# Ledger of designs, part 205: peptides against a protein of PDB entry 8YVU

Target 1, 39 residues: chain A of PDB entry 8YVU
Amino acid sequence: PQLCYILDAILFLYGIVLTLLYCRLKIQVRKAAITSYEK
Target 2, 160 residues: chain B of PDB entry 8YVU
Amino acid sequence: TWLTVLKKEQEFLGVTQILTAMICLCFGTVVCSVLDISHIEGDIFSSFKAGYPFWGAIFFSISGMLSIISERRNATYLVRGSLGANTASSIAGGTGITILIINLKKSLAYIHIHSCQKFFETKCFMASFSTEIVVMMLFLTILGLGSAVSLTICGAGEEL

## One batch from the design tools (peptide; made by RFdiffusion4, then SolubleMPNN)

Design b2_p30_1_s2 (from b2_p30_1, 21 letters changed)
Fold by OpenDDE base, seed 1:
Structure b2_p30_1_s2 (fold): chain B 39 residues (1-39), chain C 160 residues (1-160), chain D 39 residues (1-39), chain A 30 residues (1-30)
Amino acid sequence: as target 1 above (39 residues)
Amino acid sequence: as target 2 above (160 residues)
Amino acid sequence: as target 1 above (39 residues)
Amino acid sequence: SAEEEWDEFLRKLLEEFNKLLEEAKRVLEE
């Protein structure tokens, strides 16, 4: 049972990091799309 | 700036892969140190007996390291090498998952056969512990596979 | 303890999905960058 | 030289990886 909680913590942290990275990428894609539309 | 971000992402994926590999290696080492798997009856620790935590960790570590090095040096030959390493790691991960699933099934079957109601029974405790470790390793292996595949796709995209 | 395992499964699935989405976004950004460079 | 040996090792490694890549491509194409 303790190992399960440790795994949960690791997976949770991983999920947060990925989410942040995803958000950053999404913002970049949006900026690129806007720039391409204005040209 | 965009290229820099992409490089950082690849590096992150590589680091994640290395971390996963290290965790797998640590678990393997701990299990081998605490438990004499060779003297345990049954196939509860079949994945450990096969040495999966060790060779799997090595493959993932190599793949991750190569990916990081390739990204840092920005050399075409290194990119190809990293791609190959990641592909190999992905295959290894898939194989590892299969082995772990089989082990998990055996462990669960063992628990069911012995009707482990008492956690204090040595056999039941070992089976339960094995199941937990196998599940953890399975998750880690899948994570490693995901990272390796991601790196492979990224590398392939750079070559195109 | 059983809830912990369920949580692990959910977090794991989430991680996989995010990874896939991240890869897709990365590819899109690369394509956009190439297109912008050619213009 | 040690550097030459390292280069040869890297070349061999690259060759092995290329083989693996080709195998992976074959599997994906099937």
Scores: peptide ipSAE 0.323, ipTM 0.786, DockQ to the pose 0.025
Fold by OpenDDE base, seed 5:
Structure b2_p30_1_s2 (fold): chain B 39 residues (1-39), chain C 160 residues (1-160), chain D 39 residues (1-39), chain A 30 residues (1-30)
Amino acid sequence: as target 1 above (39 residues)
Amino acid sequence: as target 2 above (160 residues)
Amino acid sequence: as target 1 above (39 residues)
Amino acid sequence: SAEEEWDEFLRKLLEEFNKLLEEAKRVLEE
C-alpha cells in the first residue's frame, strides 16, 4: 500500500513534467510555423 | 498542417477536461450516495461539503465542450467564448485545488491523531477512504487545470 | 488502497498517452525543420 | 423568437465570461 502512494506521486510528477515539456514543444512549433510563414 | 495539429490538440485537451470532469462527478456522486457526509463528524470531507466535485466538474465540462465546439466550428466568437470558459475553469480548478489541499491536511491530521494502525476501525477506514478520494480528486483537478491552461494559451495565441 | 491502484492505472495510462503525443509532436517538429531547411 | 432568446442568453453568458476574464487578469497581475 505504501508503494502505491509513492508510485502515485512519481506518476503525478511525471505527468506534470510531460505537460510542461509538451507546452514548450508546442510553443516552439508555433514559433517555427510563424517564422516559416514570414519567409 | 500546424493548425490542424493544434486543432487536434485542442480537441484532445477538451476531451481530457470532459473526462476529468466526468470522473470527478462520478466520484462525487458515488461518495454522496454511499456516505452521508452531513452526518460524518469532522472536516474529513470538507471538499465534498463545499460541493467542489459538482461545480468543478460542471466548469471543466463546460470548458471542455466549448473548446471542442470552438475547434470544430472555427468561429471567432466561439474562440473567445472558449478562452473565457477555459479561464473560468482554470480559476475554478485553482480554487478546487486549494480546497482539496486543506481537506487533505485535515484528513492527514486526523489519521495522525488517531494513530490508525488498524484499518478495520470505522473511523480510520473513513479517514483513509476520504484521503484517498481527496488525493484522486486533487490529481484530476490538476490535470483539468493543466488542460484548461493549455487551451487558454492556445486560444490567446489565436487571438493575437 | 484499491483506489490508489486505480489512480496508478489512470495516471500510468495518461503518462503513456502524453509520451506518445510528445513523440509525435517532436517528430513533426523535426520534419518541419528539415522542410524549412530545404527551402 | 427562440433564436433571439438564445442569442440574448449567449450575450449575457459572454458578458459574464468577460467579467471573469477581467477578474482572472487582476489575479494574475497581483
Scores: peptide ipSAE 0.317, ipTM 0.783, DockQ to the pose 0.025
Fold by OpenDDE base, seed 4:
Structure b2_p30_1_s2 (fold): chain B 39 residues (1-39), chain C 160 residues (1-160), chain D 39 residues (1-39), chain A 30 residues (1-30)
Amino acid sequence: as target 1 above (39 residues)
Amino acid sequence: as target 2 above (160 residues)
Amino acid sequence: as target 1 above (39 residues)
Amino acid sequence: SAEEEWDEFLRKLLEEFNKLLEEAKRVLEE
């Protein structure tokens, strides 16, 4: 049971990091799309 | 700037892979220290008997390290090496996942056969503990595999 | 303890989904970059 | 040179990895 909580913490942290990366990537895609549209 | 972002992503994936490998190694070491797997009857710890935590962790660690080094030095030969290492790590991870799934099935089957209603029974406790560890290792292995595959794809894309 | 396992499963699934989405998004960014370079 | 030794090491490592990849492909094809 204690190991489960540790795993939860790790997975939670991983999820947060991935979410942030995803958001950053999404912003980049949007910026690229806007730049391509202006040209 | 885009190349810099990709490099940062690769480094992050490499670090994640190394971290996963280290955690797997730590779990393997802890299990081996706490439990004498050789004296445990059954195939509940088959993944440990196969030495997966050890060799899997080594492969992932090497792959991650090579990926980081390749990214830092930005040399073509290192990129190829990293790609190879990541591919090998991916294969190792896949094999590890297979072993862990088999172990998990055996552990679950053991729990069902013994109708482990009483958690405090030694056999049931061991089976439950094994199941927990195997699940954790499985998750870590999947994460490691994901990172290795991602790095492999990134490396392949750079070579093309 | 049972809740912990459920949480682990959810977080694991979330991690997998995010990883896949991240990969797809990364591929899209690459395709967009290639297309912009060819123009 | 140390760099050449490193290159050789990397080359050997790559060869080993390629062998592993081939083995993995064989396993997947079976």
Scores: peptide ipSAE 0.342, ipTM 0.787, DockQ to the pose 0.029
Fold by OpenDDE base, seed 2:
Structure b2_p30_1_s2 (fold): chain B 39 residues (1-39), chain C 160 residues (1-160), chain D 39 residues (1-39), chain A 30 residues (1-30)
Amino acid sequence: as target 1 above (39 residues)
Amino acid sequence: as target 2 above (160 residues)
Amino acid sequence: as target 1 above (39 residues)
Amino acid sequence: SAEEEWDEFLRKLLEEFNKLLEEAKRVLEE
């Protein structure tokens, strides 16, 4: 059971990091789309 | 700018792969240090007996390191090498998952046969512990495989 | 303890889905960048 | 030089990985 909690913590951290990266990428895609539309 | 972002993402995936590999290696080492698997009756620790936590961790670590190096140097030959390493790691991960699933089935069967309702018996405790460790390794292996596949796809996309 | 394993499964699935989405988004960004460069 | 030895090592490693990639492709195509 203790190992499960450690795994949860690792997976949680991984999920947060991936979410942040995904958000950054999504913002970049939006900026690229806006720039493409203005051209 | 976009290339820089992509490189950062690949580096992150590589770091994640290395981290996963290190965790798997640590678990393998701890289990081998605490338990004399060779003297344990049954195939509850078949994945450990096969040495999966060690060779799997090594493959993932190498793949992750190669990916990071490839991204930093931005050389065509390194990109190909990283792609190869990631592919190899993906294959190793798949094999590891298969071994872990087999081990999990054996562990569950053992628990069922011995009716391990009370975890106070040494055999039941060991089977339960093995199951927990196998599940953790399975999750880590899948995470590593995901990162390796992601890096492989990214590398393949750069070559196309 | 059972809740911990369920959480692990959910977080694991979330990580896989995010990884796939991230890959797709990355491919889209690359395609957009290539298209922008060809123009 | 140490750098040349490293380059040779990397080249050998790349060759091995390319072989593995070809094997992986064969497995995927089968």
Scores: peptide ipSAE 0.330, ipTM 0.789, DockQ to the pose 0.028

Design b2_p30_1_s3 (from b2_p30_1, 21 letters changed)
Fold by OpenDDE base, seed 3:
Structure b2_p30_1_s3 (fold): chain B 39 residues (1-39), chain C 160 residues (1-160), chain D 39 residues (1-39), chain A 30 residues (1-30)
Amino acid sequence: as target 1 above (39 residues)
Amino acid sequence: as target 2 above (160 residues)
Amino acid sequence: as target 1 above (39 residues)
Amino acid sequence: DAEKEWDEFLEQLLKLFNELLKKALEALKS
């Protein structure tokens, strides 16, 4: 049971980190698209 | 192609938010149906007494639905509306997290005071069950907040 | 304890989906960067 | 015609939501 809660915490942290990284990548893609359109 | 990808991402986040809201609502309904919270002595279920599972689920559901609708129509006004809804959902989620943390502290304190060595004692069982439900709701609320914040950032980026 | 396992399953599924989406976005960013460099 | 009606409904909903957001922000500042 304790291992289950630890796993939940790890998976939760991983989800948050992935969400942040996904947002950063999305912003980068948008910036790249704008730059390509202006050229 | 890029717009299609962004649309799918926003839709996914909206669906995740709706799903989180539905799960929270289901948990709230199950707890209310199985346990008579009104007759439980103490503040073990303070978050339930405050109605957080219900109003929180409603806020997340509305935010998610608005996000999906905004994404489908690709109208500027809908994007702003979705951004606003996600912001409101984020605020609601933050408030919910605070309430859940307070409830969790109370539940843990209750377990500590009563030195719950016997899990089958009614009071100890209720405290443990409350703790488990609060933790689950906390995770769901954080997931909902994450999705709402993500949608807010995406919407803000589109307006700039 | 059973609820913990259910939560783990949900978080795990969410993590997998986010990882796949992140990988797709990363590939798109790389393709966009290559296209911008060739122009 | 149905799409136009839906757009009008969404605009009204957005206005309502913006008002609620303003109230929420004011509540946070207090």
Scores: peptide ipSAE 0.335, ipTM 0.791, DockQ to the pose 0.034; fails the geometry check
Fold by OpenDDE base, seed 5:
Structure b2_p30_1_s3 (fold): chain B 39 residues (1-39), chain C 160 residues (1-160), chain D 39 residues (1-39), chain A 30 residues (1-30)
Amino acid sequence: as target 1 above (39 residues)
Amino acid sequence: as target 2 above (160 residues)
Amino acid sequence: as target 1 above (39 residues)
Amino acid sequence: DAEKEWDEFLEQLLKLFNELLKKALEALKS
């Protein structure tokens, strides 16, 4: 049971980090797309 | 193609938010139906007494639905409405997280005070069950908040 | 304890989906970068 | 005609939501 809660915490942290990285990557893709349209 | 992918992602986030809200509502309803929270001593179920699972689920559901509708119709007023709904949902989620954390602290304190070594004692069982439910609700609320914030950022990016 | 395992399963599934989405987005960024270098 | 009716409904819903948001903000400030 304690291991389950630890796993939940790790998976939760992983989810948050991935969400942040995904948002950053999405912003980068948008910036790249805008730059490509201006060229 | 990029816009299409973004729209699909927004729809997915909206569906995820609605699903999270529904799960929270279901859990809240089940807990309220099974446990007579009014007769439970202490503040172990303070979040439930405040009705957070209900109003929080409603806010998240409305936010998710508005986000999906806004994405499908691609109307400017819907985008603004969705952004507003997602912002409100994010605020509600943050408030809910705070309430749930307070509830969790109280539940843990209760378990510590009563030295719940025996799981089968009614009070300890209820406290443990409450803690588990609160933790689950906290995770669901955080997931919902993440979805709402993501949708808000996407909506704000479209307005800029 | 059983509820913890259910939560783990949900979080795990969410993590997998986010990872796949992140990978797809990363590939798209790479393709966009390559296309910008070829132009 | 159905699309126009839906647009009107959505506008009303948006107005209602804005009112609710204002109430929520007022509740947070008090």
Scores: peptide ipSAE 0.329, ipTM 0.784, DockQ to the pose 0.035
Fold by OpenDDE base, seed 2:
Structure b2_p30_1_s3 (fold): chain B 39 residues (1-39), chain C 160 residues (1-160), chain D 39 residues (1-39), chain A 30 residues (1-30)
Amino acid sequence: as target 1 above (39 residues)
Amino acid sequence: as target 2 above (160 residues)
Amino acid sequence: as target 1 above (39 residues)
Amino acid sequence: DAEKEWDEFLEQLLKLFNELLKKALEALKS
């Protein structure tokens, strides 16, 4: 049971980090697309 | 192609939000069906008594649906509406987290006060079960909040 | 204990999906960067 | 035609949502 909760915490943290990274990357892609469209 | 991929990503976030909302509703329904929360002494299920699984799930569902629709139609008014809905869902999520944390504290305090060494004792079992459910709901709420915030940031970025 | 395992499964699935999306987005950023460099 | 009707519905929904948001914000400020 304790291991399960630890795993939940790790997976949860991983999910949050990935979400943040995904958002950052998405913003970068959008900026790149805008820049390419202006050229 | 790039725009289509971005739209798919936003749709995915919306779907994730809806899924989170549905899971929250399911948990709320299961808890309400199995336990008569109104007759349980104490505030072990304060989050359920407050109706968080219901209104939280509704807000997340609406936010997710609006996000998906906004991405599909790509209309300016839809983007603004989705942004507003996501903001509202984010606020709801934050409120839900607060309620769940309070509930968790009360549950943990209950376990500590009663020195729950025996898991099979009715009161200790209920407290432990409540704690587990609250933790699960907390995780789901955080996931929903994350999706809503992500969608909000994406929407805000499109308006700028 | 059973609820913990269910949560683990959900979080694990979510993590996998996010990882796939992140990888996809990363590939897109790389492609966009290459295209911008060629111009 | 169905798409236009849907767009009109969405616009109305958005207006309603914005009004609700304003009310919610006012309620939070009180």
Scores: peptide ipSAE 0.324, ipTM 0.794, DockQ to the pose 0.036
Fold by OpenDDE base, seed 1:
Structure b2_p30_1_s3 (fold): chain B 39 residues (1-39), chain C 160 residues (1-160), chain D 39 residues (1-39), chain A 30 residues (1-30)
Amino acid sequence: as target 1 above (39 residues)
Amino acid sequence: as target 2 above (160 residues)
Amino acid sequence: as target 1 above (39 residues)
Amino acid sequence: DAEKEWDEFLEQLLKLFNELLKKALEALKS
């Protein structure tokens, strides 16, 4: 059980980091799309 | 600016792969240090006996390191090398998953055969501990495989 | 203890899905950047 | 000199990985 909790913590941290990266990338894609439409 | 962000992402994936590999290696070394696997009867630690934590961690570490180096130098030959390393790591990860699944099945079978009602029995405790470690290693291996595949796809996209 | 394993599975799936989505977005951003550079 | 040695090592590694890639591709085609 204790090892399971450690794994949960690692996976949780990984998920948070990926989510942040995904959000940043999504914002970049939106900015690129807007710039493309203005041209 | 966009290219810089993409490079950071690739480096992050490489670091994640290396970290996963290091964790797997650490678990493998700890288990080998604390438990004399060679003297344990049964196949509950078959994945450890096969040396998966060691060679798997090495493959993932090399792949991750190559990915980071390739991203930093931004050379075509390094990109290709990183792709190759990631592909190799992906294959190794797949093999590792298979071995771990087999080990998990054996561990579960052992628990069922001994009808482990008492957790304090040495055999039941070892079987349970083995199962937990194998599950953790399985998850880490899948994470490593995911990172390697992601890096491979990203690298392939850059070459096309 | 069972809840811990379930959580691990959910977090694991989440991580895989996010990784795939992140890769797709990254490819889209690259394609957009190339198209913008050619204009 | 150390950088050159590193480059040579990387080149050898690249050759090895290219061989592995070829094997992987062959495995996928089979």
Scores: peptide ipSAE 0.341, ipTM 0.794, DockQ to the pose 0.029

Design b2_p30_1_s4 (from b2_p30_1, 21 letters changed)
Fold by OpenDDE base, seed 5:
Structure b2_p30_1_s4 (fold): chain B 39 residues (1-39), chain C 160 residues (1-160), chain D 39 residues (1-39), chain A 30 residues (1-30)
Amino acid sequence: as target 1 above (39 residues)
Amino acid sequence: as target 2 above (160 residues)
Amino acid sequence: as target 1 above (39 residues)
Amino acid sequence: EAEKEWDKFLEELLRKFQELLEEALKALES
């Protein structure tokens, strides 16, 4: 039972980190697309 | 095109938010069906007594739906509308988290006061069960908030 | 205890989905960079 | 016109949520 809660915390942290990375990557894709369109 | 893919991703995040709200509502209804919360004394189920699983899930669902609808509308209105809806969803999620944390603190305090080493007593069992449910709802709410914040950041990025 | 395991399953599924989305975005960024280089 | 009304509604909703957030924060501090 205690191990389950620890796993929940780890998975939660992983989810937050992935969400942040996903947002950063999405912004990069948008910037790249805009730069490509201006050329 | 990349724009179409981004739009689908935003819609997916909105759907995830709605799903989270629905799960919270389902848990709330199940708890209300299994446990007669009205007969339980104390603040252990304060969030349930206040009807948080119901109204919180409804507000979160509405916010998620509004976010999805905003993303499906025309491009010019889409950016501002989506940003507004996502911001509202984020605020709703934050409020839900706050309420759940308060309930969790009360439940933990109750367990500490009664020195619940064994969960064989009815009061200790109920407090433990409430704590587990509140923690689950808290995680679901945080997931919903994460999706809303992600959508907000994506919308803000489109405006820049 | 059972509720904790259910939460773990949900968080795990969410993490997998986010990872797949991240991979897709990364591929898109690479494709955009290649297209920009060819111009 | 309908779009403008919707925007006003959204702004009002956001203000209400902000008020609720402030109340929740006050409740946490108490």
Scores: peptide ipSAE 0.376, ipTM 0.799, DockQ to the pose 0.031; fails the geometry check
Fold by OpenDDE base, seed 1:
Structure b2_p30_1_s4 (fold): chain B 39 residues (1-39), chain C 160 residues (1-160), chain D 39 residues (1-39), chain A 30 residues (1-30)
Amino acid sequence: as target 1 above (39 residues)
Amino acid sequence: as target 2 above (160 residues)
Amino acid sequence: as target 1 above (39 residues)
Amino acid sequence: EAEKEWDKFLEELLRKFQELLEEALKALES
């Protein structure tokens, strides 16, 4: 039971980090697309 | 700027892989220190008896380290090495998952056979503990595999 | 305790999906960067 | 030369892992 909670915490942290990275990458893609469209 | 961001991402993935490997190694070490697996009857700890936490952790650690080194030095030869290591780690992860699934099945079967409704019995407690540890290791292995595959794809993309 | 395991499964699935999406997005960014450099 | 040896080692390692995967798949099919 305690191990399950620890795993949840680790997975949760991992999910948050990945989400942040994904958001950053998505913003970069959008910026690149806009720049390409203006050219 | 974009290249720098990509480099940071690869390093992050490598660090994640190393961290996962270290966690697996730590769990393996703890289990080996607390429990004498050799004296445990049954195959509920088959993954531990096979030494999966150790060799798996080693492979993932090597893969992660190579990935980080490759990204830091920006050398083509290191990229190839990292790609190979990541591929190997991915294969190792897959094998580990298979072993863990088999172990999980055996553990569940053991619990069912002994009707472990009461966790007071040592055997039932050990079976439940084994199941929990195996599940955790399975998740960690899948995470490691995911990171290794991600690094492999990234490395392959750089070579093209 | 059972709820904890369910949560683990959900978080794990989420992590896998995000990782895949992140990889795809990264490939797209790289392709866009290459195209921009060739122009 | 060291790089070539490393490549050979990696290839051998990959081969071993492939064999292990095949065994694992067979075990799953059983």
Scores: peptide ipSAE 0.374, ipTM 0.799, DockQ to the pose 0.028
Fold by OpenDDE base, seed 4:
Structure b2_p30_1_s4 (fold): chain B 39 residues (1-39), chain C 160 residues (1-160), chain D 39 residues (1-39), chain A 30 residues (1-30)
Amino acid sequence: as target 1 above (39 residues)
Amino acid sequence: as target 2 above (160 residues)
Amino acid sequence: as target 1 above (39 residues)
Amino acid sequence: EAEKEWDKFLEELLRKFQELLEEALKALES
């Protein structure tokens, strides 16, 4: 049971990191789309 | 700029892979220290008997390290080596997942057969504990595989 | 303890979904970059 | 030459892993 909580913490941290990366990537896609539209 | 972003992503994935490998190794070490797997009857710890936490962690660590080194040195030969290592790590991760799934099935079957209503029975406790550890290892292995596959795709994209 | 396992399952699913989305988004960024280079 | 040996080693490793994967898949199908 204690190991389960540790796993939850690790998965939670991983989820946060992935979310941040996803947001950054989404912003990049938007910037690329805007640049493509201006050309 | 795009190459720099890709390099940062590759480094991050490599670090994630190394971290996953280290966690898997730590779990393997903890399990070996707490439980005498050699004296446990049955196939509840088949993944541990196969040494998956050890060799899996090694493969993921090597793959992650090679990916980081390849990114840092920006050498073509290192990129190829990293791609190969990532591919190998992905295969190793897949094999590990398979072994863990088999172990999980055996553990669940054991729990079902013995109708483990009494959690405090030694056999049921061991089966439950093994199941928990196997599930954790499975999650870590999936994460490692995901990172290795991502690195492989990135490396393949750079070679094209 | 049961809640911990449920949380693990949810976090695991979330991790898988985020990984897939990240991969798709990365592919989109690459396609956009290639299209921009061809123009 | 060292690169070729490394490539050969990687190919052998990949082959071994592929064999293990096939065995694992067979085990899952059983």
Scores: peptide ipSAE 0.376, ipTM 0.796, DockQ to the pose 0.027
Fold by OpenDDE base, seed 2:
Structure b2_p30_1_s4 (fold): chain B 39 residues (1-39), chain C 160 residues (1-160), chain D 39 residues (1-39), chain A 30 residues (1-30)
Amino acid sequence: as target 1 above (39 residues)
Amino acid sequence: as target 2 above (160 residues)
Amino acid sequence: as target 1 above (39 residues)
Amino acid sequence: EAEKEWDKFLEELLRKFQELLEEALKALES
């Protein structure tokens, strides 16, 4: 039971980190797309 | 192509939010069906008594739906609406998290006060069960909030 | 305990999905970067 | 016509959301 909660915490943290990374990457892609349209 | 990908991503986030909301509702209903919260002494289920699973899930669901609709129609007005809905959902999620944390603290206090050496004591079992449910609800709420915030940021970026 | 395992499963699935999305996005960014260098 | 009705609905929804946001903000400030 305790291990389950620990796993939940780890997975949750992983999810948050991935979400943040995804957002950053998405922003980068958007910026790149905008820059490509201006050339 | 990039816009299409972004739309799919937003749609995915919206779906995730809706799913989270539905799960929260399911948990809320299950808890309410299994436990007569009204008859439980104490504030162990304060979050449930406040109806958080219900209104929170509704808000998240609406936000998710609006986000999906906004992505599909690509209307500026819809984007604003989605942004507003996501913001509202984010606020609701934050409030819910706060309530859940308070509930967790109370539950933990009850567990600590009751030297629950015997897990089979009804009070200890209920407190533990409540704690587990509240933790799960907290995680779900955080997930929902994360999705809502992500959608909000995406929407804000489009307005900019 | 059962609820914990269910949560683990959900979080795990979420993590996998996010990872896949992240990978796809990363590949897209790389492709965009390569295209910009050829230009 | 359906689109116009949808737009009206969306506007109303937005208004409601704005009101809710304001209430939420007030709740956070208190």
Scores: peptide ipSAE 0.347, ipTM 0.792, DockQ to the pose 0.034; fails the geometry check

